# Peptides against a protein of PDB entry 3OIQ, part 66

Target 1, 212 residues: chain A of PDB entry 3OIQ
Amino acid sequence: KNRIFVSSSKDFEGYPSKAIVPVQFVALLTSIHLTETKCLLGFSNFERRGDQSQEDQYLIKLKFKDRGSERLARITISLLCQYFDIELPDLDSDSGASPTVILRDIHLERLCFSSCKALYVSKHGNYTLFLEDIKPLDLVSVISTISTKSTNSSKHSSSELISECDLNNSLVDIFNNLIEMNRDEKNRFKFVKLIHYDIELKKFVQDQQKVL

## One batch from the design tools (peptide; made by RFdiffusion4, then SolubleMPNN)

Design b1_p16_6_s4 (from b1_p16_6, 6 letters changed)
Fold by OpenDDE base, seed 4:
Structure b1_p16_6_s4 (fold): chain B 212 residues (1-212), chain A 16 residues (1-16)
Amino acid sequence: as target 1 above (212 residues)
Amino acid sequence: SLPKEISDEEIDEILS
């Protein structure tokens, strides 16, 4: 089955009530929920949804049923947090207590762009997104990709090609949404409060603000 | 109400 690029989590409302659909999206990491029994990653593109929380528009479940899957989930979280410079408690506690990690509103401090591959699995009208793969995206690379508008139609074979256009459009949409949030005095998100706010990001935001 | 999550056991049955 071909992987479907998803631009909005609302797309899942139109998905079959009983299906398995490989999907892919790009979004910001917003939350991490690791407990003794489950591992969830929250992502958002910050689409406007009225008064609804814009956090966790994509809730991705990692398998967490046995020591092997738990280990994989913990490694995944560790690697993501290392990549994004997110401080975690030591997950390798020799104390037989599984460390609990609950992080929310990650986007208020760090823009953690991620390309996610997941399985949409639905049963009885409910669905869960199961993580298949995650690629953290470097912010400089994201900014560069948006700025260059490189429609390099690399003629790579049709079956796995996420349109570079779809990825780029989603990244632009995320930044536009963040710019709108930054302009809203009631919104807690501010670019200047990001730990990694630098001259490059500042300039990029200023340039994007002129187009909006 | 959030949709009821599919269990890890259910996903393994579905993907088997």
Scores: peptide ipSAE 0.307, ipTM 0.850, DockQ to the pose 0.590
Fold by OpenDDE base, seed 5:
Structure b1_p16_6_s4 (fold): chain B 212 residues (1-212), chain A 16 residues (1-16)
Amino acid sequence: as target 1 above (212 residues)
Amino acid sequence: SLPKEISDEEIDEILS
């Protein structure tokens, strides 16, 4: 089955009530929920949804049914947090209690761009997204990709892969949404409050704000 | 309301 690129989490509202669909999206990591029984990752592209929370628009479940899947989930969380410089409580504590990690509003401190592959699984109108693969994206690389997009439109790579266009469009949309949030005085998101806010990000945001 | 999550058991049944 071909993997579908998803530009909006609203697309799932139109998906079949009983299906298995491999999907892929790009979004910001917004939350981590690791307990003794569950592992969830929240992602968002910050699409405006009226009065609905812009956080956790993509709630991704990691399998957590046995010691093997639990270990894989914990390793996945650890690697993501290491990549994004997210401080976790010590997950390796020899105290036989699985550490509980609940992080929210990650995007307020760090822009954690991630390319996710998941299985959309629906039954009786309910659905769950199960993580298949995750690739963290470097912010400098994201900025560079958006900034250079104007030139490379010509390579029709015929491969079943996400069109480079879909990825780039999603990244642009996310930044545009963040710029709108930053302009909103009621929104808690501010670029200047990001821990990694540097001269490069500042310049990029200023340049993007002129185009919007 | 969070969508009712499909259980890990239900997934194993669906993917089997």
Scores: peptide ipSAE 0.307, ipTM 0.851, DockQ to the pose 0.677
Fold by OpenDDE base, seed 2:
Structure b1_p16_6_s4 (fold): chain B 212 residues (1-212), chain A 16 residues (1-16)
Amino acid sequence: as target 1 above (212 residues)
Amino acid sequence: SLPKEISDEEIDEILS
């Protein structure tokens, strides 16, 4: 089955009430929810949706039913947090009690761009997105990709039909949404409050703000 | 309200 690139979490409202659809999207990590029984990752592209919270527009479930799936989920969370310099409590506590981790509003401190592959599964009008793969994206690489009109149609292999154009367009849309949030005095998001706010990000934001 | 999540057991039944 061909994987569908999703630019908006609203697209799922039009999806069949009983289906299995492989999807891919790019978004910012907004939340982590790890308990004894569940593992959830929240993502957002911060599309304006009225007065609703813009966090967790994409809620991704990791399988958490047995010792093997639990271990895979914990390793996935650990590696993701290590990549983004997110401090987690030690998940390897010898005490047999699996630590509960609840992180929210991650985007207020860190821009954690991620390319996600997931399985959309629906039954009786409800749906769940199950994680298949996650690739963290480096912020410098994201900025460079947007700034360089990558006319490099790199001839890399035809098999994953997810256009480099779809990824680039979604990255631009996310930054435009963040710029709009930064301009809104009521919005808690501010670029200058990011822990990793540097001269490169500052310059990029200033240059993008002149075009918007 | 969180959409009623499909359980891991229901997924295994759907994917089997």
Scores: peptide ipSAE 0.306, ipTM 0.849, DockQ to the pose 0.608
Fold by OpenDDE base, seed 1:
Structure b1_p16_6_s4 (fold): chain B 212 residues (1-212), chain A 16 residues (1-16)
Amino acid sequence: as target 1 above (212 residues)
Amino acid sequence: SLPKEISDEEIDEILS
């Protein structure tokens, strides 16, 4: 089955009430919710949805039903947090109690761009997105990709054509949304408050703001 | 409203 690239989490409102659909999207990591019974990752592209919170537009569930799936979920979270330099409490506590991790508003401190593959599963009008794969994206690579509008139509084989265009368009849209949030005095998001705010990101934002 | 999560058991039944 072809994997569908999703540009908006609103697309799921039009999806079948009983389906299994492989999807892919790019978004910012906004939350991590690890308890004794579940593991969830929140993502957002910060698309405007009226007065609703713009975080957790994509809620991704990791399987968490047995020791094997729990271990995989914990390893996945650990690797993501290591990649994005997110401090986790020591998950290796000898106390046998599974540590609870609840992180929110991650985007206020770090831009954690992620390409996610998920399985959309719906039943009776409810749906859940199950994580299949996650690729963290380097911010420098994201900036370079947006800045180089190079139509390098590298003839990569026709079968995995999630269009490089769809990814790039979504990355641009995310940055445009962040720029709008940064301009809004009521919005808590500010680029200058990011821990990794550097000269490169500053220059990119300044240049992108001139186009908007 | 957040969609009601499908249980892990229900997913295994759907994917089997």
Scores: peptide ipSAE 0.305, ipTM 0.851, DockQ to the pose 0.642

Design b1_p16_7_s1 (from b1_p16_7, 7 letters changed)
Fold by OpenDDE base, seed 1:
Structure b1_p16_7_s1 (fold): chain B 212 residues (1-212), chain A 16 residues (1-16)
Amino acid sequence: as target 1 above (212 residues)
Amino acid sequence: MKYADTEELEKLYDEY
């Protein structure tokens, strides 16, 4: 089956029942929930949804039912956190107790752009998203991609046509939503509170704010 | 569809 690019997590409201659909989206990592029995990643594009929380718009489940899947989930979390410079408690603690990791509001400190591949699985009016693949995106690369308006329709071969346009549009939409949140005095999100707030990000935000 | 974390959906994923 072809992978579907998803621009909004609202799209899943209209998705079919009793289906397995490979999907892909780009979003910011907002939460990590690792317990003894579950592993969930929260992502958001920060689309305005009335009075609902803008966090965890995409809840992605990692398989966590056996030692192999648990190990894979822990490694995945460790690698993501290492990439984004997120401090984790030592997951390898010899104490035999599986460490519990509950991180929320990650986007308030770090913009963790991620390209996610998932399986949409549905039955009886319910769905879950299972992680297939995750690629962390470098913020400098994201800024560069948006700024250069890459008209490179690289005519490269029949590999999974995520339109470079769909990715770029979603990245722009995320930044636009963050700019709106930053302008709202009631919103907790502020660019200047990001740990990695530098001159490049500052300039980019200032330039984007002139277009909005 | 509504988001839900259910054992039934996990079984469907495990069979895929």
Scores: peptide ipSAE 0.685, ipTM 0.972, DockQ to the pose 0.893
Fold by OpenDDE base, seed 2:
Structure b1_p16_7_s1 (fold): chain B 212 residues (1-212), chain A 16 residues (1-16)
Amino acid sequence: as target 1 above (212 residues)
Amino acid sequence: MKYADTEELEKLYDEY
């Protein structure tokens, strides 16, 4: 089955019941929830949804039922956090208590752009998303990709039907949403409060703000 | 569809 690129998590409201659909999206990591029984990742594109929290628009479940799946989930979280410079408690503690990790509001400190492949699974009017793959995206690469109007169709991605345009459009939309949040005095998000806020990001944001 | 974390959906995922 072809993988569907998803630009909005609202699209799932219209998705079929009793279906399994491979999907892909790009979003910011907003939360990590690892307990003894459950592993979830929260993502958002910060699409405006009225007065509702813009966090965790995509809730992605990792399989967490056996020692093998638990190990894979922990490794996935560790690698993701290492990539984004997110401090985790030691997940390898020899103390037989599974470490609990609950991180929220990650986007207030770090812009963790992630390309996610997931399986949409639905039944009886309900759906969940299971993680199939996650690729962290470097912020410099994201800024470069948005700034370079990609006239260069790199010929090599012809086999995966996900348009480079869909990715770029979603990255632009995320930045536009963040710029709007940054302009809102009531919004907690501010670019200047990001730990990795540098001159390059500042310049990029200032240049994007002139177009909006 | 509405988001829900259910054992039924996990079973469907495990069978796929």
Scores: peptide ipSAE 0.688, ipTM 0.972, DockQ to the pose 0.877
Fold by OpenDDE base, seed 5:
Structure b1_p16_7_s1 (fold): chain B 212 residues (1-212), chain A 16 residues (1-16)
Amino acid sequence: as target 1 above (212 residues)
Amino acid sequence: MKYADTEELEKLYDEY
């Protein structure tokens, strides 16, 4: 089956029961939940959902049932955190006890853009998302991609490629949502509070704010 | 559909 690009986690409300559907989305990493028995990643595009929290709109499960899957989950988290400069406790503690990692509100300190491939699995009116692949996106590359309006449809004939348009639209939507959050005095999110807030990001945000 | 983390959904994933 072709991979479906998902622009909103609300789309899953209309998805079929008793289905397995490969999906892909772009979102910001908002949380990491690693315990002895479970590994979850939270993502959001910060789509407004009324009074619901804008964090963790996509809860992605990593398989965590055996030593192999646990190791893969830990490596995945370590690599993501290394890429985004997120401080983790040493997961390789010589004590054999895997440390519990619970990070929330990651987007308040760092914009961790991620392209995720997941498996939508549903039964009996319930669904979950399992991680298949994750690609961290560099913020400078995201800004450049939005700014250049890359019309270069690389005609990669694989039925699994997101259109460059869908990717760009999702990235723009995320920034627009963040700009709205930044303008809201009640919202904790502020661009100026990001650890990596630089002149480039400042200029980009100022230019996007003029279009909104 | 509603998000839920259930053993039944994990089993379906493991069988895929």
Scores: peptide ipSAE 0.686, ipTM 0.972, DockQ to the pose 0.897
Fold by OpenDDE base, seed 3:
Structure b1_p16_7_s1 (fold): chain B 212 residues (1-212), chain A 16 residues (1-16)
Amino acid sequence: as target 1 above (212 residues)
Amino acid sequence: MKYADTEELEKLYDEY
């Protein structure tokens, strides 16, 4: 089945009713919502949407209906948080209550770039997105990819080239949006407040700011 | 279309 690359979560406003469509996007992880009955991940590209919140532009549901799906959801959250150095409350607490995790505004402390595969499911004018796959992206690799590919049109297969161009364009757009947020004195996002803010990220942001 | 977390959409996902 052809997976559609999605550059904007606004695209779903024009998507068909009564459809099941495999989609892919790249975005920053913004929220984690794990309760006794639900598991949701929020992502954003921080596209300007007028006066609306730029957070949680992509709400992705993990199946959470039985012990098997709940276990898979908890493992997925644990692995993502381990990869991004996000501190979770101990999920193994001997109290037979599944721990509740509610994290918001993750992008204010950490840039958690993620390539997501999801299933768009729609009926009666409503849609949801179900997680199929998630790949966390290393920030150094993201910076290197944006910095080097401005020059290398190397001959890869046409199908891999499109997917790689779409990914790179979306990564550039995310950084441009973050730079605009960083320039806005009213915006809470500041690169210097990221706990992983280093000399490499500083230099990259300064170089990108000269082009915008 | 509008985002909504509904049991109907979950049933459609489980049947796919």
Scores: peptide ipSAE 0.685, ipTM 0.972, DockQ to the pose 0.899

Design b1_p16_7_s2 (from b1_p16_7, 7 letters changed)
Fold by OpenDDE base, seed 3:
Structure b1_p16_7_s2 (fold): chain B 212 residues (1-212), chain A 16 residues (1-16)
Amino acid sequence: as target 1 above (212 residues)
Amino acid sequence: MKYADTEELEELYDKY
């Protein structure tokens, strides 16, 4: 099945009703919502949308209907949080209540770049996105990819080239949006407030700011 | 289209 790369969550406003469409996007993890009955992940590219919140532009649902799907959702959240060094409350607490996890504004402390595969499902003018796959991206690898590919048109297969160009363009767009947010004195996002802010990220941001 | 978390959309997903 052809998976569609999505550069903007606004694209879903024009998507067909009564459709099931495999999609892929890259975005920053912004929220985690795990309750007794639901599991949702929020992502954003921080595209400007007028006066609307730039958070949770992509709301992705994990199946959470039975013990098997609930276990898979909890494992997915645990693995993502372990990869991004996000502190979770102990999910193994002997109290037979599934722990509730509500994290918001994750991007204010950590840049959690993620490549997501989802299923767009629509009916009666409404849509939702179901998670099919998630790949966390290393920030050093993201920075290196943006910095090096401005020069290497190397001959890979046309299908891999399109997917790789789309990924790189979206990563550049995210950083450009973050730079604009960082320049806005009213915006809560600041690169210097990231707990993983280092000399490499500082240099990269300074070099990107000269092009914008 | 509008984002919505509905049981109808979950049932459609479960049948796919």
Scores: peptide ipSAE 0.679, ipTM 0.972, DockQ to the pose 0.899
Fold by OpenDDE base, seed 4:
Structure b1_p16_7_s2 (fold): chain B 212 residues (1-212), chain A 16 residues (1-16)
Amino acid sequence: as target 1 above (212 residues)
Amino acid sequence: MKYADTEELEELYDKY
């Protein structure tokens, strides 16, 4: 089955029940929830959803039922946090107690762009998303991708590849949403509060703000 | 569809 690119998590409202659908999206990592029994990653495009929190628009479940799946989930979280310079307690602590990690509002300190592949799984009007693959995206690479109007739609007619247009549009939409949040005095998000806020990001934001 | 974290959905995933 072809993997479907998802630009909005609202699309799942119209998705079929009793289905398994491979999906992919690009979003910012917003939360990590690791307990003894559960592992979830929250992602958001910060699409306006009325009065609802813009955090955790995509809740992605990692399998966490056996020692093998638990280990994979812990390794996945550790690698993501290492990539994004997110400080975690040692998940491998010999103390036999699995550390609980609950991080929220990650986007307030770090822009953690991630390309996710997931399985949409639905039954009886409910769905969940299971993680299949995650690729962290470098912010410099994201900025370069948006700044370079890659008109090279190489029509790779392989139904399995993410559309470069869909990727670029989603990245632009995320930045536009962040710019709107940054302009809102009531919004906690501010680019200048990002730990990695540098001259390059500053310039990019200033240039994007002129187009909006 | 509505997001839900249910054992039934996990069982469906485990069979895939």
Scores: peptide ipSAE 0.681, ipTM 0.972, DockQ to the pose 0.878
Fold by OpenDDE base, seed 5:
Structure b1_p16_7_s2 (fold): chain B 212 residues (1-212), chain A 16 residues (1-16)
Amino acid sequence: as target 1 above (212 residues)
Amino acid sequence: MKYADTEELEELYDKY
């Protein structure tokens, strides 16, 4: 089956029961939950959902049932945190006890853009998302991609490729949502509080704010 | 559909 691009986690409300559907989305990493028995990643595009929290709109499960899957989950988290400069406790503690990692509100300090491939799995009116692949996106590359409006459809003939338009639209939507959050005095999110807030990001945000 | 983390959904994933 072709991979479906998902622009909103609300789309899953209309998805079929008793189905397995490969999906892909772009979102910001908002949380990491690693315990002895479970590994979850939270993502959000910060779509407004009324009074619901804008964090963790996509809860992605990593398989965590055996030593092999646990190791893969830990490596995945370590690589993501290394890429985004997120401080983790040493997961390789010589004590054999895997440390519990619970990070929340990651987006308040760092914009961790991620392209995720997941498996939508549903039964009996319930669904979950399992991680298949994750690609961290560099913020400078995201800004450049939005700014250049890359019309270069690389005609990669694989039925699994997101259109460059869908990717760009999702990235723009995320920034627009963040700009709205930044303008809201009640919202904790502020661009100026990001650890990596630089002149480039400042200029980009100022230019996007003029279009909204 | 509603998000839920259930053993039944994990078993479906493990069979895929």
Scores: peptide ipSAE 0.680, ipTM 0.972, DockQ to the pose 0.896
Fold by OpenDDE base, seed 1:
Structure b1_p16_7_s2 (fold): chain B 212 residues (1-212), chain A 16 residues (1-16)
Amino acid sequence: as target 1 above (212 residues)
Amino acid sequence: MKYADTEELEELYDKY
């Protein structure tokens, strides 16, 4: 089956029942929930949804059923956190107790752009998203991609047509939503509170704010 | 569809 690019997590409201659909989206990592029995990643594009929380718009489940899947989930979290410079408690603690990790509001400190591949699985009016693949995106690369308006329709071969346009549009939409949140005095999100707030990000935000 | 974390959905994923 072809992978579907998803621009909004609202799209899943209209998705079929009793289906397995490979999907892909780009979003910011907002939460990590690792317990003894579950592993969930929260992502958001920060689309305005009335009075609902803008966090965890995409809840992605990692399989956590056996020692192999648990190990894979822990490794995945460790690698993501290492990439984004997120401090984790030592997951390898010899104490035999599986460490619990509950991180929320990650986007308030770090913009963790991620390209996610998932399986949409549905039955009886319910769905879950299972992680297939995750690629962390470098913020400098994201800024560069948006700024250069890459008209490179690289005519490269029949590999999974995520239109470079769909990815770029979603990245722009995320930044636009963050700019709106930053302008709202009631919103907790502020670019200047990001740990990695530098001159490049500052300039980019200032330039984007002139277009909005 | 509504988001839900159910064993039934995990069983469907495990068969895929």
Scores: peptide ipSAE 0.681, ipTM 0.972, DockQ to the pose 0.892

Design b1_p16_7_s3 (from b1_p16_7, 8 letters changed)
Fold by OpenDDE base, seed 4:
Structure b1_p16_7_s3 (fold): chain B 212 residues (1-212), chain A 16 residues (1-16)
Amino acid sequence: as target 1 above (212 residues)
Amino acid sequence: MKYADTEELEKLYEEY
């Protein structure tokens, strides 16, 4: 089956029941929930959803049922946090107790752009997303990708690749949503509060703000 | 569909 690019997590409202659908999206990492029994990653595009929290629009489960899957989940979280410079408690505590990690509002300190592949799994009117693959995206590459909009990739390469247009549109939409949040005095998100807020990001945000 | 964390969905994923 072809992988479907998802621009909004609202799309899942219209998705079929009793289905397994490979999906892909790009979003910001907003939360990490690692306990003894489960592993969840929260992602958001910060699409306006009325009065609902803009966080965790995509809740992605990692398989966490056996020692092998638990190890893979812990390694995945460790590698993501290392990539994004997120401080984690030592997951390898010699104490035999697996540490609980609950991080929220990650986007308030760090823009953790991630390209996610997941399985949409549905039955009886419910769905869950299971992580298949995650690629962290560096902010410099994201900024470059948005800035260098080459309209020329009309190559419908094989049905398994994200459309470069879909990726670029999603990245632009995320930044536009962040700019709106930054302009809202009631919103906690501010670009200047990001730990990695530099001259490049500042300039990019200022240039995008002129187009909006 | 509505998001839900259910054992039924986990089983369906494990069978895939």
Scores: peptide ipSAE 0.691, ipTM 0.973, DockQ to the pose 0.895
Fold by OpenDDE base, seed 3:
Structure b1_p16_7_s3 (fold): chain B 212 residues (1-212), chain A 16 residues (1-16)
Amino acid sequence: as target 1 above (212 residues)
Amino acid sequence: MKYADTEELEKLYEEY
């Protein structure tokens, strides 16, 4: 079955009821919710939705029903946090209680670009998204991809080209949305408050701001 | 459609 690339989480409002659809998107990790009974990841492209919160536009559920799925969820969270240099409380507390992790507003401190594969599942006018795969993206690689691909129409296969164009367009849209948030004095997001804010990111943002 | 985290949707996912 063909996986659908999703550019906006609003697209799910128009998706069919009683369907199972494999989807893919790229977004920033905004929240982690790990409890004894549930594991959720929040993502956002920060698309303007009027006065609604721009956070957690994509809520992705990890299977969390048995010891095997719970272990996989905890390992997934650990590996993501290790990759993005997110400090987790020690999961190894000798107290037989599974540690609770609730992180919000991750994008205020770190830009955690992630390519997600999920299963859209719908019934009775409701939907949820289940995680199938997640690939963290390196920020330097994201910046380099946006900066260089404006010029290279290299003849790769039509199916790979579509997925790469969709990915690049979504990455550009995310940065444009972040630039708009950074310009808004009322918005909490500021590039200069990111822990990893460096000269490269500063130059990239300054160059993108000249085009907007 | 609306986002909802329901046991019905979890069952439908597990049957797929």
Scores: peptide ipSAE 0.689, ipTM 0.973, DockQ to the pose 0.900
Fold by OpenDDE base, seed 1:
Structure b1_p16_7_s3 (fold): chain B 212 residues (1-212), chain A 16 residues (1-16)
Amino acid sequence: as target 1 above (212 residues)
Amino acid sequence: MKYADTEELEKLYEEY
């Protein structure tokens, strides 16, 4: 089945019942929930949804049913956190107790852009998303991609047409939403509070703010 | 559809 690119988590409201659909999206990592019994990742594009929380618009489950899947989930979390410079407690505690990790509001400190592949699974009017693959995106690369308007439709072969356009549009939309949040005095998000706020990000935000 | 965390959906994922 072809993978569907998802620009909004609202799209799932209109998705079919009793279906398994491979999907892909790009979003910011907002939360990590690792317990003894489950592993969840929260992501958001920060689309305005009235009075609803803009966090965790995409809730993604990692398989967590046996020792093998639990280990894979823990490794996945560890690698993501290493990539984004997120401090975790040692997951390999010799104490035999599986460490609990609950991180929220990650986007307030770090912009963790991620390209996610997931399975949409639905039955009886309900759905969930299971993680298939996750690719962390480098912020400098994201900024460069948006700034250059890569018109290089490199004719890469027909099979994984995630339109470079769809990815770029979603990245632009995320930044636009963050700019709006930054302008809102009531919103907790501020670019200047990011740990990695540098001259490059500052310049990029200032240039994007002139277009909005 | 509405988001839900259910054992029924986990079972469907495991059968895929």
Scores: peptide ipSAE 0.688, ipTM 0.972, DockQ to the pose 0.876
Fold by OpenDDE base, seed 5:
Structure b1_p16_7_s3 (fold): chain B 212 residues (1-212), chain A 16 residues (1-16)
Amino acid sequence: as target 1 above (212 residues)
Amino acid sequence: MKYADTEELEKLYEEY
């Protein structure tokens, strides 16, 4: 089955029951929940949903049922946190207790853009998303991709029907939503409070604010 | 569909 690009986590409200659907989305990492029995990643594109929390719009489960899957989950978390410069407690503590990691509101300190591949799994009116693959995206690369309207659709490897346009549109939508949050005095999100807020990001935000 | 983390959905994922 072809992988479906998802622009909104609301799309899953209309998705079929008793289905397994490969999906892909781009979002910001908002939370990490690693316990002894479970691993979840929260993502958001910060789409406005009325009075609902804008965090964790995509809750992605990592398989965590055996020693192999647990190790893979921990390695995945470690690599993501290393890439985004997120401080974790040492997951390799020689004390045989797997450390519990609960991080929330990651987007308030760091813009962790991620391209996620997941399986939508549904039954009896419920669904879960299971992680298949995750690619962290560099912020400079994201900014450059948005700024350079890449009209060069020339590298269609024929198997992923996900247009570069869908990816770019999703990245633009995320930034637009962040700009709206930054303008809202009640919203905790502020670009100037990001640890990595530099001259490049400042300029990009200022230029995008003029278009909105 | 509503998001829910259920053992039934985990089983379906493992059978896939």
Scores: peptide ipSAE 0.690, ipTM 0.973, DockQ to the pose 0.896

